Peptides against a protein of PDB entry 2Q3Z. Designs and how they scored, part 153

Target 1, 272 residues: chain A of PDB entry 2Q3Z
Amino acid sequence: YVLTQQGFIYQGSAKFIKNIPWNFGQFEDGILDICLILLDVNPKFLKNAGRDCSRRSSPVYVGRVVSGMVNCNDDQGVLLGRWDNNYGDGVSPMSWIGSVDILRRWKNHGCQRVKYGQCWVFAAVACTVLRCLGIPTRVVTNYNSAHDQNSNLLIEYFRNEFGEIQGDKSEMIWNFHCWVESWMTRPDLQPGYEGWQALDPTPQEKSEGTYCCGPVPVRAIKEGDLSTKYDAPFVFAEVNADVVDWIQQDDGSVHKSINRSLIVGLKISTKS
Target 2, 254 residues: chain A of PDB entry 2Q3Z as posed
Amino acid sequence: YVLTQQGFIYQGSAKFIKNIPWNFGQFQDGILDICLILLDVNPKFLKNAGRDCSRRSSPVYVGRVGSGMVNCNDDQGVLLGRWDNNYGDGVSPMSWIGSVDILRRWKNHGCQRVKYGQCWVFAAVACTVLRCLGIPTRVVTNYNSAHDSNLLIEYFRNSEMIWNFHCWVESWMTRPDLQPGYEGWQALDPTPQEKSEGTYCCGPVPVRAIKEGDLSTKYDAPFVFAEVNADVVDWIQKSINRSLIVGLKISTKS

## One batch from the design tools (peptide; made by RFdiffusion4, then SolubleMPNN)

Design b2_p24_1_s2 (from b2_p24_1, 9 letters changed)
Fold by OpenDDE base, seed 4:
Structure b2_p24_1_s2 (fold): chain B 272 residues (1-272), chain A 24 residues (1-24)
Amino acid sequence: as target 1 above (272 residues)
Amino acid sequence: SPIDWGQLIPLSDEEIEKLEKEEK
């Protein structure tokens, strides 16, 4: 989890799982320096360098910082996300084959955001950075990954009596989504939550005002402890949200469809 | 191809049916 520089990232769909090779390259020349630059340009450092530096011994703190800094939202982070298949002014997310080139481009261009990333790119870069900083980390792929925007642990869609989807369709599911899990102790939590912690660097929702996510104990997610910091409800929803099909009648009545049953989430954790 | 990159699947009848088929 720290030593492996070459690996695979799983993509595709639950039915058709595929993978791509990825060079994490956490030990390549200059990568550690770039990771340190990443820490030195984070908003917390800029606000209070002494406080930030004093907390860098905490994998919990560092993990959260990295989660936020891998994306460029609200800071000088590494990657700009784009999902509209228009990548002419940058690099297609599908073109990347490793984290090293991305990090070097970021640094060499004065910490200017690299165009472009998607979930696996964000996750892979985060994995590289965290490994470089000595935090055991793996990329995780979740198929049929829920994007719960209202924190109700449901992916809800409404249909009229004719079966037509109603509303703004704000609730969505990713065909697949990637994030990372990092091994760390959680002295900030009750005993028993040491181990794998989920971190999501893809800018999806704000956590305490910043586009970051986690760390949250995988155990907490498994056990449904949604009170556990950080961002347990969101991560829980990614893997466990129920999809609810509502039928709206003309009279305004709403009832659940009895003919639909969708299960969110098929998580695959890498073992290397 | 759709399997090559992450896509938000807007919930539609067609897409829901596809998800249901993939789940089986």
Scores: peptide ipSAE 0.208, ipTM 0.753, DockQ to the pose 0.261; fails the geometry check
Fold by OpenDDE base, seed 5:
Structure b2_p24_1_s2 (fold): chain B 272 residues (1-272), chain A 24 residues (1-24)
Amino acid sequence: as target 1 above (272 residues)
Amino acid sequence: SPIDWGQLIPLSDEEIEKLEKEEK
């Protein structure tokens, strides 16, 4: 997980799994230096360099910082996300074939955000950075991945009688979503939560005021321990949220849709 | 193709069918 530079990222749908090759390139020239720059421009370093540096021995701390810095939300992070298929002023997320070019572009342009990324791009860059820093990391793909904004573990859709989705459409499910899992001890938690920790660098929800997510023990998610830091409810919802599809009739009556049983969560971890 | 990037679900039944046909 630390030594592998070439790998695959899973995409597609639950029924039609696809993969793309990806060059993580954590040992290519200058990449480690760029990762160190990433740490040195993070908000915590800028606020108190001594405190930040003293905590860099903790993979928990570093993982959380990297999760926040891979996206450019709220800081001088690496990637700007875009999902509207309008990429004319940058690079299409689908065009990237590795993390190295992204990181080099970021550094070479004075740590200006790179356009553009989506979930697998965020995850892949995070994977590269974490591996560079000596943290065993893998990219994970979750099919039918829920985005729960209100922390109720429900994804609710409202449709009219014609099947058209109503409302702001804020709580949705992605056909697939990617994040990373990193291997680390959790001295900040009760014994037994060492191992794989989920980290999500895609800017979906704020955690403690910053677009970051995790680390949270994969074991905690599997066991349903939602009190475990960080962001256990959100990550749990990504893989386990219940979906309710409502149909509203013209008379105002609401009933559950019978035809759509969307099952949230089919997680695939990469071996490379 | 749509499966190469993030798509919001649920899609219409028609849209799903189209995607499934394209994926085969």
Scores: peptide ipSAE 0.164, ipTM 0.729, DockQ to the pose 0.384
Fold by OpenDDE base, seed 1:
Structure b2_p24_1_s2 (fold): chain B 272 residues (1-272), chain A 24 residues (1-24)
Amino acid sequence: as target 1 above (272 residues)
Amino acid sequence: SPIDWGQLIPLSDEEIEKLEKEEK
């Protein structure tokens, strides 16, 4: 989880699992320096360098910073996300074969956002950075991954009385989504939450005002402890959300349609 | 192909059916 520089990232669908080779390259020349630059340009450092530096010994703190800095939302982060298949002014997310080129491009262009990333690219870069910083980390793929936008642990879509889906009210799920899990102790939590912690660098929802997610103990998610920081409800929903089909009448009343058998979440962790 | 990248999938009947078939 720290020493392996080459690995695989899972993609595709639950039925058809695909993988791509990925060069994490955490030990390649200059990569550690770039990771340190990433820390030195983070908003917390810019706001209070002394406080930020004093907290860098905490993998919890560093993990959260990295989660926010791998995306360029809110800061001078590494990657700009794009999902509309219009990548002509940059690099297609599907074209990347490793984290090293991305990080070098970012640094060499004055910490300008790299175009473009999607979930596995965000996750892979985060994995590289965290490994560089000595935090054991793996990429995780979750199939049928829910994106809960209103913190109700549901993926909801609405139909009118004619069966037409109301797009503006519909939530969506990812065919697959990638994030990282990092191994760390959690002295900031009650005993028993040490181990794998989920971190999601893909900009999906804001956490404490920034597009970041985690760390949250994988154990907390498994046990349904949604009070556990950070972002337990969101991560829980990614793997456990219920899908609800609503029928909305003209009077504004809603009722549930037939219960769907769709299962949210099939998580696959990499071995290294 | 659609499996080559992550996509948000609207929960249409067609998409739900597709996902359900994939899970079986």
Scores: peptide ipSAE 0.128, ipTM 0.685, DockQ to the pose 0.270
Fold by OpenDDE base, seed 3:
Structure b2_p24_1_s2 (fold): chain B 272 residues (1-272), chain A 24 residues (1-24)
Amino acid sequence: as target 1 above (272 residues)
Amino acid sequence: SPIDWGQLIPLSDEEIEKLEKEEK
């Protein structure tokens, strides 16, 4: 989790699992320095350097900062996400083979966003940064991963009486999604939530005004404790959301037609 | 291909049935 520089990231589908090799490269020359630069350009440091620095001994604090800074949303973060297969003005997310080149490009271009990333790229870079900072971290893949936008733990589709989908499909499911889990104590929580913490650097939803996610105890997600900071409902939904089809009648009445909760979530954690 | 990159799946009835079949 800290010493392994080369590994694999799982992709594909639940039935057809595949993997790609990835060079995390946390011990390569200059990478630690780049990780420190990442901390020094984060919004909290720019707002109050003394306060930010005083909190860097907390893996909870650092993990949350890193989850926000790996994406370029709202800050001078590392990666710009793109999913529309239009990558001509950058690098295709599918072409990356490691975190080192991404981090070096970011630093060498004055901390300008690197084009482009998708979930496994975000997760892999976050994994590298957190490992550099001494936090045991692994990449996690979740198949049929839900993206809940309204914090109701549901992926909802609305249809008219004829079965036609109504409105914008804002909530959807990823074929697969990647994030990281980091090992840390949680002195900010009740006892028993030490261990693996989920962090998601892919810009999906804002947390406290910033595109970041976690840390949230994996145990809290497993036990359904949605009150646990940070972002427990969102992470819970990624792995446990129900898919619901609603039928809307002309009179405005709505009734449930299908509940397909079984299709959401199959998490695979790496062993190194 | 869908296997090589992350994408949001539009859940038509056909797509849902496909996912259900795939997970069995």
Scores: peptide ipSAE 0.183, ipTM 0.742, DockQ to the pose 0.266

Design b2_p24_1_s3 (from b2_p24_1, 9 letters changed)
Fold by OpenDDE base, seed 4:
Structure b2_p24_1_s3 (fold): chain B 272 residues (1-272), chain A 24 residues (1-24)
Amino acid sequence: as target 1 above (272 residues)
Amino acid sequence: KPINWGQLIPLSDEEEEKLEELEK
C-alpha cells in the first residue's frame, strides 16, 4: 500500500468489471516535493502556517487536506473535474496513465489546475499523494455508486408511466465511483475505529464548507454509525443508499416501481 | 476507455452490455 508504484484501478460496470494500469509513482523524482507544495498551498496553511504545520503529523488532518486539495474547487488544488466529453482544451480524463504526469504538470504550471479529471483520476492522485506522505492508501471502486445530495440515504427519482425521468435530476447513481481508503488510527474517535478510512477527493459535496470527504472509518460505514466524523452519511449512502423508483401517473398518483430490484454499491478494494 | 457517468436509472443488463461492447 505504500511501496507499490504500479497498480490497477477498477472501472467499467458491476456486470462488466474492467481495470486499467496506473502508475502511482510515489517514489519518482520530485513527487514528494510536489506533495509538500500541495500542503503549502492549502487554505489552512495560507490561513495559519504554524497551525497547519503542527497538525501535519496527524494522518487524519493530512488526509482531509489532501482530499480537498486533489480537486481544485475553492483552492489551488490539482485537478479540475469534467464529465461532459468536451476535453479539447485539456487532457481527457481517460488519457491519463499515472499520477506523476498530473502532479508534475500542476507544479510546473505554478499550481494551476490540471484539466481534466474524473473520479478514478482524483482517487489515483490522492493515493499517490497520501502514499508519498507515508499514509498507506489504496484506490477503491464502488459500482452503482450513489450520490445522495440531501442526506436521506435514498436515491429517489420520478418517472412517468412511459419511463421518462421527471423533476429534479440532481441525485444520481454512478456506473462506478472511485475514492481512496487510508490506514490510520483515529485518536479523535472512540476506540475501535482504527484501520481503513475512506477519503473521497472527487468534488461531489461540501464538507464543512470545502469540497472534501473523510476520513471516515470503513468500520463505521459497515456498522451504520452515521455520527462518526467525517462525512459518514455521505459515504454510507454511496455504498448503501436505497433506491426509490417512483412512477407518477397522469392522475398524479405515485407508486413505487416493482419491476426490478435496484442495488447500490459493489465495492472493490484494491490490494496494490 | 470507459467514461464515468451518472444516471438516475441503472442501465438494464442489455443496455450495459451494449455499452460495454462499444467501449471495447
Scores: peptide ipSAE 0.213, ipTM 0.720, DockQ to the pose 0.352
Fold by OpenDDE base, seed 3:
Formats: sequence, structure tokens, C-alpha cells
Structure b2_p24_1_s3 (fold): chain B 272 residues (1-272), chain A 24 residues (1-24)
Amino acid sequence: as target 1 above (272 residues)
Amino acid sequence: KPINWGQLIPLSDEEEEKLEELEK
């Protein structure tokens, strides 16, 4: 996990799994220095350098900082996300072949956000950074990944009598979503939650006011312990949300239907 | 506009069949 510089990132759909090669490059020249710069420009350091530095021995703390700093939301983070196919003023997310070029561009342009990233790019860069900092990390792909925006563990679709989705899709199911899992102890939790921790650097929802997610024990998600910090309900929903269709009939009646065709969550972890 | 790689899941064939049944 820490030593693998080249790997694959899984993409596509549950029915049609694809992968791309990715150069994580955590041991390439200057990459560690860039990772340290990333820590030194984080909002917590800027607010209180001494306090931030004193906490950098905690992989829990560092993981959460990195999750927030890989995206440029709320800070001088690395990547700007974009999903509208308008990439003419930057680099298409699909064009990246590794984390090294992204990190070097970020540093060389005075820690200005790099255009553009999507989930696998965010995850891959986070993986590189965490590995550089000595935290065993892997990229994870979840097919049929739910984005729960209202913390009810449901993906709700409003449909007309013809089954067509009505209104703005407030909640979404991605064909795939990528995040990272990092190995760490959790001295801040009850015994037994050591091991793989989910971290999501893609800016989806705010956690304690910042676009970051985790770390949350994979075990907690598996066992349904939603009280476990950080962001257990959100991560749980990504892999376990139920899909509900609200079908409005012509008579004004609304029928609730559990959508059994949309099974949320098919998680693949890389050994890379 | 369709998202390049991260896109919403389209209706499954099963969902389409269910919709057809509801229209009958």
C-alpha cells in the first residue's frame, strides 16, 4: 500500500467495470516537500501554527486535513472539481495519468488550485499525499454510490405517473465514486475501530464547516455504528442507502415504492 | 450535460419494465 507507486483506479459501472493506470509517485523527487507545503498552507496552520504542528503526529488529524486540502473548497487546496464537460481553461479530469504532475503544478503556481478534478483524481492525489506522510492508503471505488444530502440514509426520487424523475435531483447515485481508505489506530474511539478508515477528498458535503470527510472506521460502516466520528452517516449512505421512489398519480395520490433495481453500493478496494 | 465519467445511473431495464406495467 505505501510502497506501490503505480496502480490502477477502477471506474465505469457495476455492469461494466473499467480501470485506468495511475502513477501515484509518492517517492518521486520533491513530492514529499509538496505534501509538507500542503500541510503548511492548511487553514488550521494559518490559524495557529503551533497547535497544528503539535497535532501532526496523529494520522486521524492529518487524514482529515488532507481530505480537506486535496480539494480547493474553503482553502488553498490542490484541485478544483468540475463535472460539466467545460474544461477548456484547464486540464480535463480524464487527461491525468498520475498525481505528480498535479501536485507539481499546484506548487509551481503558488499553491493555486489545479483545474480540474473529479472523484478518482481527488482520491488518487489524496492517496499520494497520505502515503508520502507515512500513512498506508489505498484508493477505493464504490459503484452505484449514493450521495445523501439530507442525512436520512435514503435516496429519494420524485416521479410522475410515467416514472419520469421530476424536479431537481437533490440526491444522486453516481455510477461510481472514489475515495481512500487509510490504515490507522483510533485512540479517540473505543477499542476495535483500528484499521482501515474511510476518507473522502471529493467535495460533496461539509463536515464541521469544511468540505472534508472522515476518517471513519470501515468497521463502523460495516456494523452500522453511525455514531462513530467522523461522518459515519454520510459514508454509510454511500454504500447502503435505500432508494425510494415517490410516484405521483393523476389523482394526486402519492405512492411510495422501494426501488429494488437500484442497489446502492458495490465497493472494490485496490491492493495498490 | 452528461458528466464525463461520474454520471447518474440510468433507469435499469427492470425499472423500465415496471414503468411499462404501471402504464397498463
Scores: peptide ipSAE 0.034, ipTM 0.592, DockQ to the pose 0.215
Fold by OpenDDE base, seed 1:
Structure b2_p24_1_s3 (fold): chain B 272 residues (1-272), chain A 24 residues (1-24)
Amino acid sequence: as target 1 above (272 residues)
Amino acid sequence: KPINWGQLIPLSDEEEEKLEELEK
């Protein structure tokens, strides 16, 4: 989780699992320096350098900073996300084979956001950075991963009597989504929440005003403790949201469809 | 063609298979 520089990232779908090789390269020349630059350009450092530096001994703090800085939302972060298959003005997310080139490009271009990333790219870069900083980290893939936008732990959609989806289609389930899990103690929580912590660098929802997510104890998610900081409800929903398929009749009545159960979440943790 | 996509409901096995074929 710290020493391995090459690994695999799981992709595809729950029924058609794939993987790609990835060079994390956390020990390659200059990568640690780039990770330190990432910390030095984060909004918290720019606001109060002394306070930021004093907190860098906390993997909880650093993990949260890295989660926010791997994406370029809100800051001088590393990657710009794009999912519309229009990558002509940058690098296709599918073309990356490692974190090193991404980080070097970011630094060499004056900390300008690198175009483009998707979930596994965000996760992989975060994994590299966290490993560089001495935090044991692994990439996680979750198939049928929910994106709950209203914090109700549900993915809801409405259909008319003809089966046509109605209304806002903003809520979604990803075929797969990637994030990272980092090993750390949680002195900021009650005893028992040490261990793997989920961190999500893909800009999906804001946490305390910033596109970041976690750290949240994997145990808390497993046990359904949604009061646990940070972002337990969101991460819980990614792996456990209920999908509700509503059928709306002409009279305005709604009832749940009897279609097949839509199962959210099939998490695979990498070994390296 | 997209490797990563979001939708309201998971694709059917048939739809996933078709997408898999397009990604080859």
Scores: peptide ipSAE 0.306, ipTM 0.770, DockQ to the pose 0.359
Fold by OpenDDE base, seed 5:
Structure b2_p24_1_s3 (fold): chain B 272 residues (1-272), chain A 24 residues (1-24)
Amino acid sequence: as target 1 above (272 residues)
Amino acid sequence: KPINWGQLIPLSDEEEEKLEELEK
């Protein structure tokens, strides 16, 4: 998990799983230095360098910082996300073959955001950074991954009597989504939550005002302990959200449709 | 055609199969 530089990232769909090779490259020349720069430009360091540095011995703290800094939302982070297929002014997310080029581009351009990333790119870069910092980390792919935007553990969509989708259509299910899991102790929690912790660097929802997610114990998610910091409800929803199909009638009444079984979540953990 | 996409309603197995065939 720390030593492996070459690996695979799972993509595709639940029924048609695919993978791509990825060079994490955590031991390549200058990569560790870039990871340290990433820490030195994070908002917490800029606010109070002494306090930030004193906390870097905590993988919980570092994991949360890295989750926020891999995306460029709210800070001088590494990657700008884009999903609209307009990548002409940058690099297509599908073109990346490793984390090294991304990190070098970021550093060489004065910590300017790199264009562009999507979920697996965010996850892979986070994996590289965390490994560089000595935290055992793996990329995780979740098929039929829910994005809960209103913290109700539901993916809700509305249709009229003719079956036409209504509303803002904000909540969705991804064909796949990637994040990372890091191995760490959790001295900030009750005993028993040491082990794999989920971290999601893709900018989906804000946590405590910043686009970051985790760390949250995988065990807590598995056992349904949604009170466990950080961001347990969001991560739980990614793998367990219920899907509700609402039908709106002309009279303003709504009722749940009896639809096919909609299953959220099929998680695959990798060795590298 | 991006390989990562979101939708409100999960695709059926038949729809996913069709999509897979179109991508080949």
Scores: peptide ipSAE 0.222, ipTM 0.739, DockQ to the pose 0.370

Design b2_p24_1_s4 (from b2_p24_1, 10 letters changed)
Fold by OpenDDE base, seed 5:
Structure b2_p24_1_s4 (fold): chain B 272 residues (1-272), chain A 24 residues (1-24)
Amino acid sequence: as target 1 above (272 residues)
Amino acid sequence: KPIEWGQLIPLSDEEEKKLEELEK
């Protein structure tokens, strides 16, 4: 998980799983230096360098920083996300074949955000950075991945009497979503939560004011311990949310229906 | 057109099936 430089990232859909090759390249020339620059431009360092540096021995702290810094939201982070298929002024997310070029572009352009990334690109870059920093990390793909925006552990759709979706589609389910899992101890938690920790660098929701997510013990998610920091409810929802349809009838009544056709969550962890 | 990026899952069964067919 630290030594492997080449791997695969799972994509596609739950029924049609595919993968792409990816060069993580954590041992490539200058990549470690770029990862250190990433830490030195993070908001916490800029606020208090001494405090930030003193905490870099904690993979919990570093993981959370990296989760926030891989995206350029709210900071001088690495990647700008885009999902509208308009990539003419940058590089299409689908064209990347590794993390090295992305990180080098970021550094060489004065830590200017790189255009563009999507979930697997964010995850892959985070994986590279964390591995460079000595944290065992793997990319994870979750099919039918929920994006819960209101922290109720539900994906809610509003429909008219004909079943047509009404209003703004605020709640979302992705065909697939990628994040990372990192191996670390959790001295900040009760015993038993050491091991794989989920971190999500794709800018989806703010955590404590920053677009970051985790680390949260995979065990906590599996056991439904939603009180466990960080961001357990959000990560739990990604893999376990229930889908609910709110159907408005002609008489103005609203019917709640559980959508059983949309099963959230099929997580695949990579071996490297 | 094969699906090569992250997309929202269509809400209708028909749309979902269509998406799956495009991924073959």
Scores: peptide ipSAE 0.171, ipTM 0.681, DockQ to the pose 0.417
Fold by OpenDDE base, seed 2:
Structure b2_p24_1_s4 (fold): chain B 272 residues (1-272), chain A 24 residues (1-24)
Amino acid sequence: as target 1 above (272 residues)
Amino acid sequence: KPIEWGQLIPLSDEEEKKLEELEK
């Protein structure tokens, strides 16, 4: 995992799986230095450099910092996300072919956020950074990936008596979503949660006040242990949420219906 | 044109099918 500089990222949809080549480039000249700069401009370092540096021996701590710093939300992070297909003032997320150019642009412009990224770009950059820092990491793609905003493990839609969607459409399902899994021990948790940990650098929800996600043991997600740090309910929902339709009837009653046509989650983990 | 980015899944079955067709 750490040694692979070129790979593929899965995209598309569950029925039409695609992939793109990606240059992670963790061993290219200057990339490690840029990763160290990333750590040195993180909010925790700026607040207390000594404390931050003392914790950098923990892959749990570093993973969480990187998850937050790959996006520019809340800090001097690397990438600005955009999903509206209006990229004229930057680079289209679809145009990137590797992490190296992104990281170099970020550093060369005084750690100014790079425009633009989407999930696979965030994940790929995070993968590069984590690998540079000696943490075995792989990119993961999840098809029909849920974004649960209220931590109830459901994607809820409200419908009128005719089945038309009404009200807030804040909760959503992505055709695909990418994040990373990193191998680490979890001394901060009960025994048995060592191994792959999910980290999500795409700014979706705040965790402890910062747009970051994880690390959370993949095992915890598989076993449904939602009490496990960090962000287990959110990551669980990405791969396991149920879709619920609340149907308003003419008499004012509301009927709950499980939408069985929308199956959340088909995770593919890359090897190397 | 094919869909090459992360996109919200349409809520209707018809729209979902259209999206899948665009991803071919």
Scores: peptide ipSAE 0.107, ipTM 0.676, DockQ to the pose 0.418
Fold by OpenDDE base, seed 1:
Structure b2_p24_1_s4 (fold): chain B 272 residues (1-272), chain A 24 residues (1-24)
Amino acid sequence: as target 1 above (272 residues)
Amino acid sequence: KPIEWGQLIPLSDEEEKKLEELEK
């Protein structure tokens, strides 16, 4: 989880699992320096360098910073996300074969956002950075991954009497989503939550005003402790949300139905 | 073209099936 520079990232769908080779390259020349630059341009450093530096000994703090800085939302982060299949003015997310080129491009272009990334690219770059910083980290793929926008642990679809979906379809389920898990102690929590912590660098929802997510103990998610910082409800929903159909009738009544055809969550952790 | 990126799961069963076929 620290020493392996080559690995695989799982993609596809629950029924059609795929993988791609990925060069994490955390020990390649100059990569550590780039990771340090990433820390030195983060908003917390710019606001108060002394305070930021004093907290860099905490994997919890660093993990949260990295989750925010891998995406370019809110800061001078590494990657710009795009999902509309229009990548002509950059590099297609599907074209990347490793984190090294992305990080070098970011640094060499004055820390300008690299176009473009999607979930596995964000996760892979975060994995590289965290490994460089000495934090054991692995990429995780979750199939049928829910994106809950209102923290109610539900993916809700509104339907008319004919079963047709109404509304803006803001809540969503991804065919797959990737994030990282990092090994760390949690002195900021009650005992027992040390171990793997979920971190999500894909800009999905804001956490404390920044597009970042975690760290949250994998154990807390498993046990349903949604009070655990950071972002337990969101991460819990990614893997456990129920899908609900709200069917509106002609008389204005609404019927709630659990959609059992969409089962959220099938998580696969990498072995390296 | 096969789907090679993260996408929203279509809301209808029919659309879901189409997506699965594209992922092959």
Scores: peptide ipSAE 0.138, ipTM 0.651, DockQ to the pose 0.408
Fold by OpenDDE base, seed 4:
Structure b2_p24_1_s4 (fold): chain B 272 residues (1-272), chain A 24 residues (1-24)
Amino acid sequence: as target 1 above (272 residues)
Amino acid sequence: KPIEWGQLIPLSDEEEKKLEELEK
């Protein structure tokens, strides 16, 4: 989880699992220095350098900072996300084969955001950074991953009788989503929540005003303890939300679809 | 071309089937 520089990232769908090789490269020349730059340009450092530095011994604190800084939302972060298949003014997310090139590009261009990333790219870069900083980390893939925006643990689709979505498309299910899990103690929580912590660097929802997510104990998610910081309800929903397909008829009647059964969440954790 | 990136799961059964075919 720290020593391996080469690995695989799982992609595809629940029924058709795929993987790609990825060079994490946490020990390659200059990568650690870039990770330190990442910390030194984070908003908390810019606000109060002494306070930020004093907290860098905490993997909880560092993990949360990295989660926010891997994306360029709200800060001088590394990657700009894009999902519309229009990548002509940058690099297609599908073109990346490792974290090293991304981090070097970011640093070499004055910490300018790198175009472009998607979930596995965000996760992989976060994994590299966290490993560089001595935090055991792995990339995880969740198939049929829910994005719950209203914190009701449901993904509700409203469709007309023809199957066409009605209203806004705020809530969604991804064929797959990637994030990271990091091993750390949680002295900030009650005993028993040490171990793997979920962190999600893909900018999906704001946490305390910043596009970041976690760390949250994987155990808390498994046990349904949604009171644990950070962002337990959101992460829980990613892997456990129920999907409800509503069909609205012309007469205004609404009923649940019987034609679709979607199970949210099939999480695969990498071995390295 | 197989789907190689994160995609929103289609809501219609037809679209879902098409997606599955592309992911093979």
Scores: peptide ipSAE 0.123, ipTM 0.656, DockQ to the pose 0.388; fails the geometry check

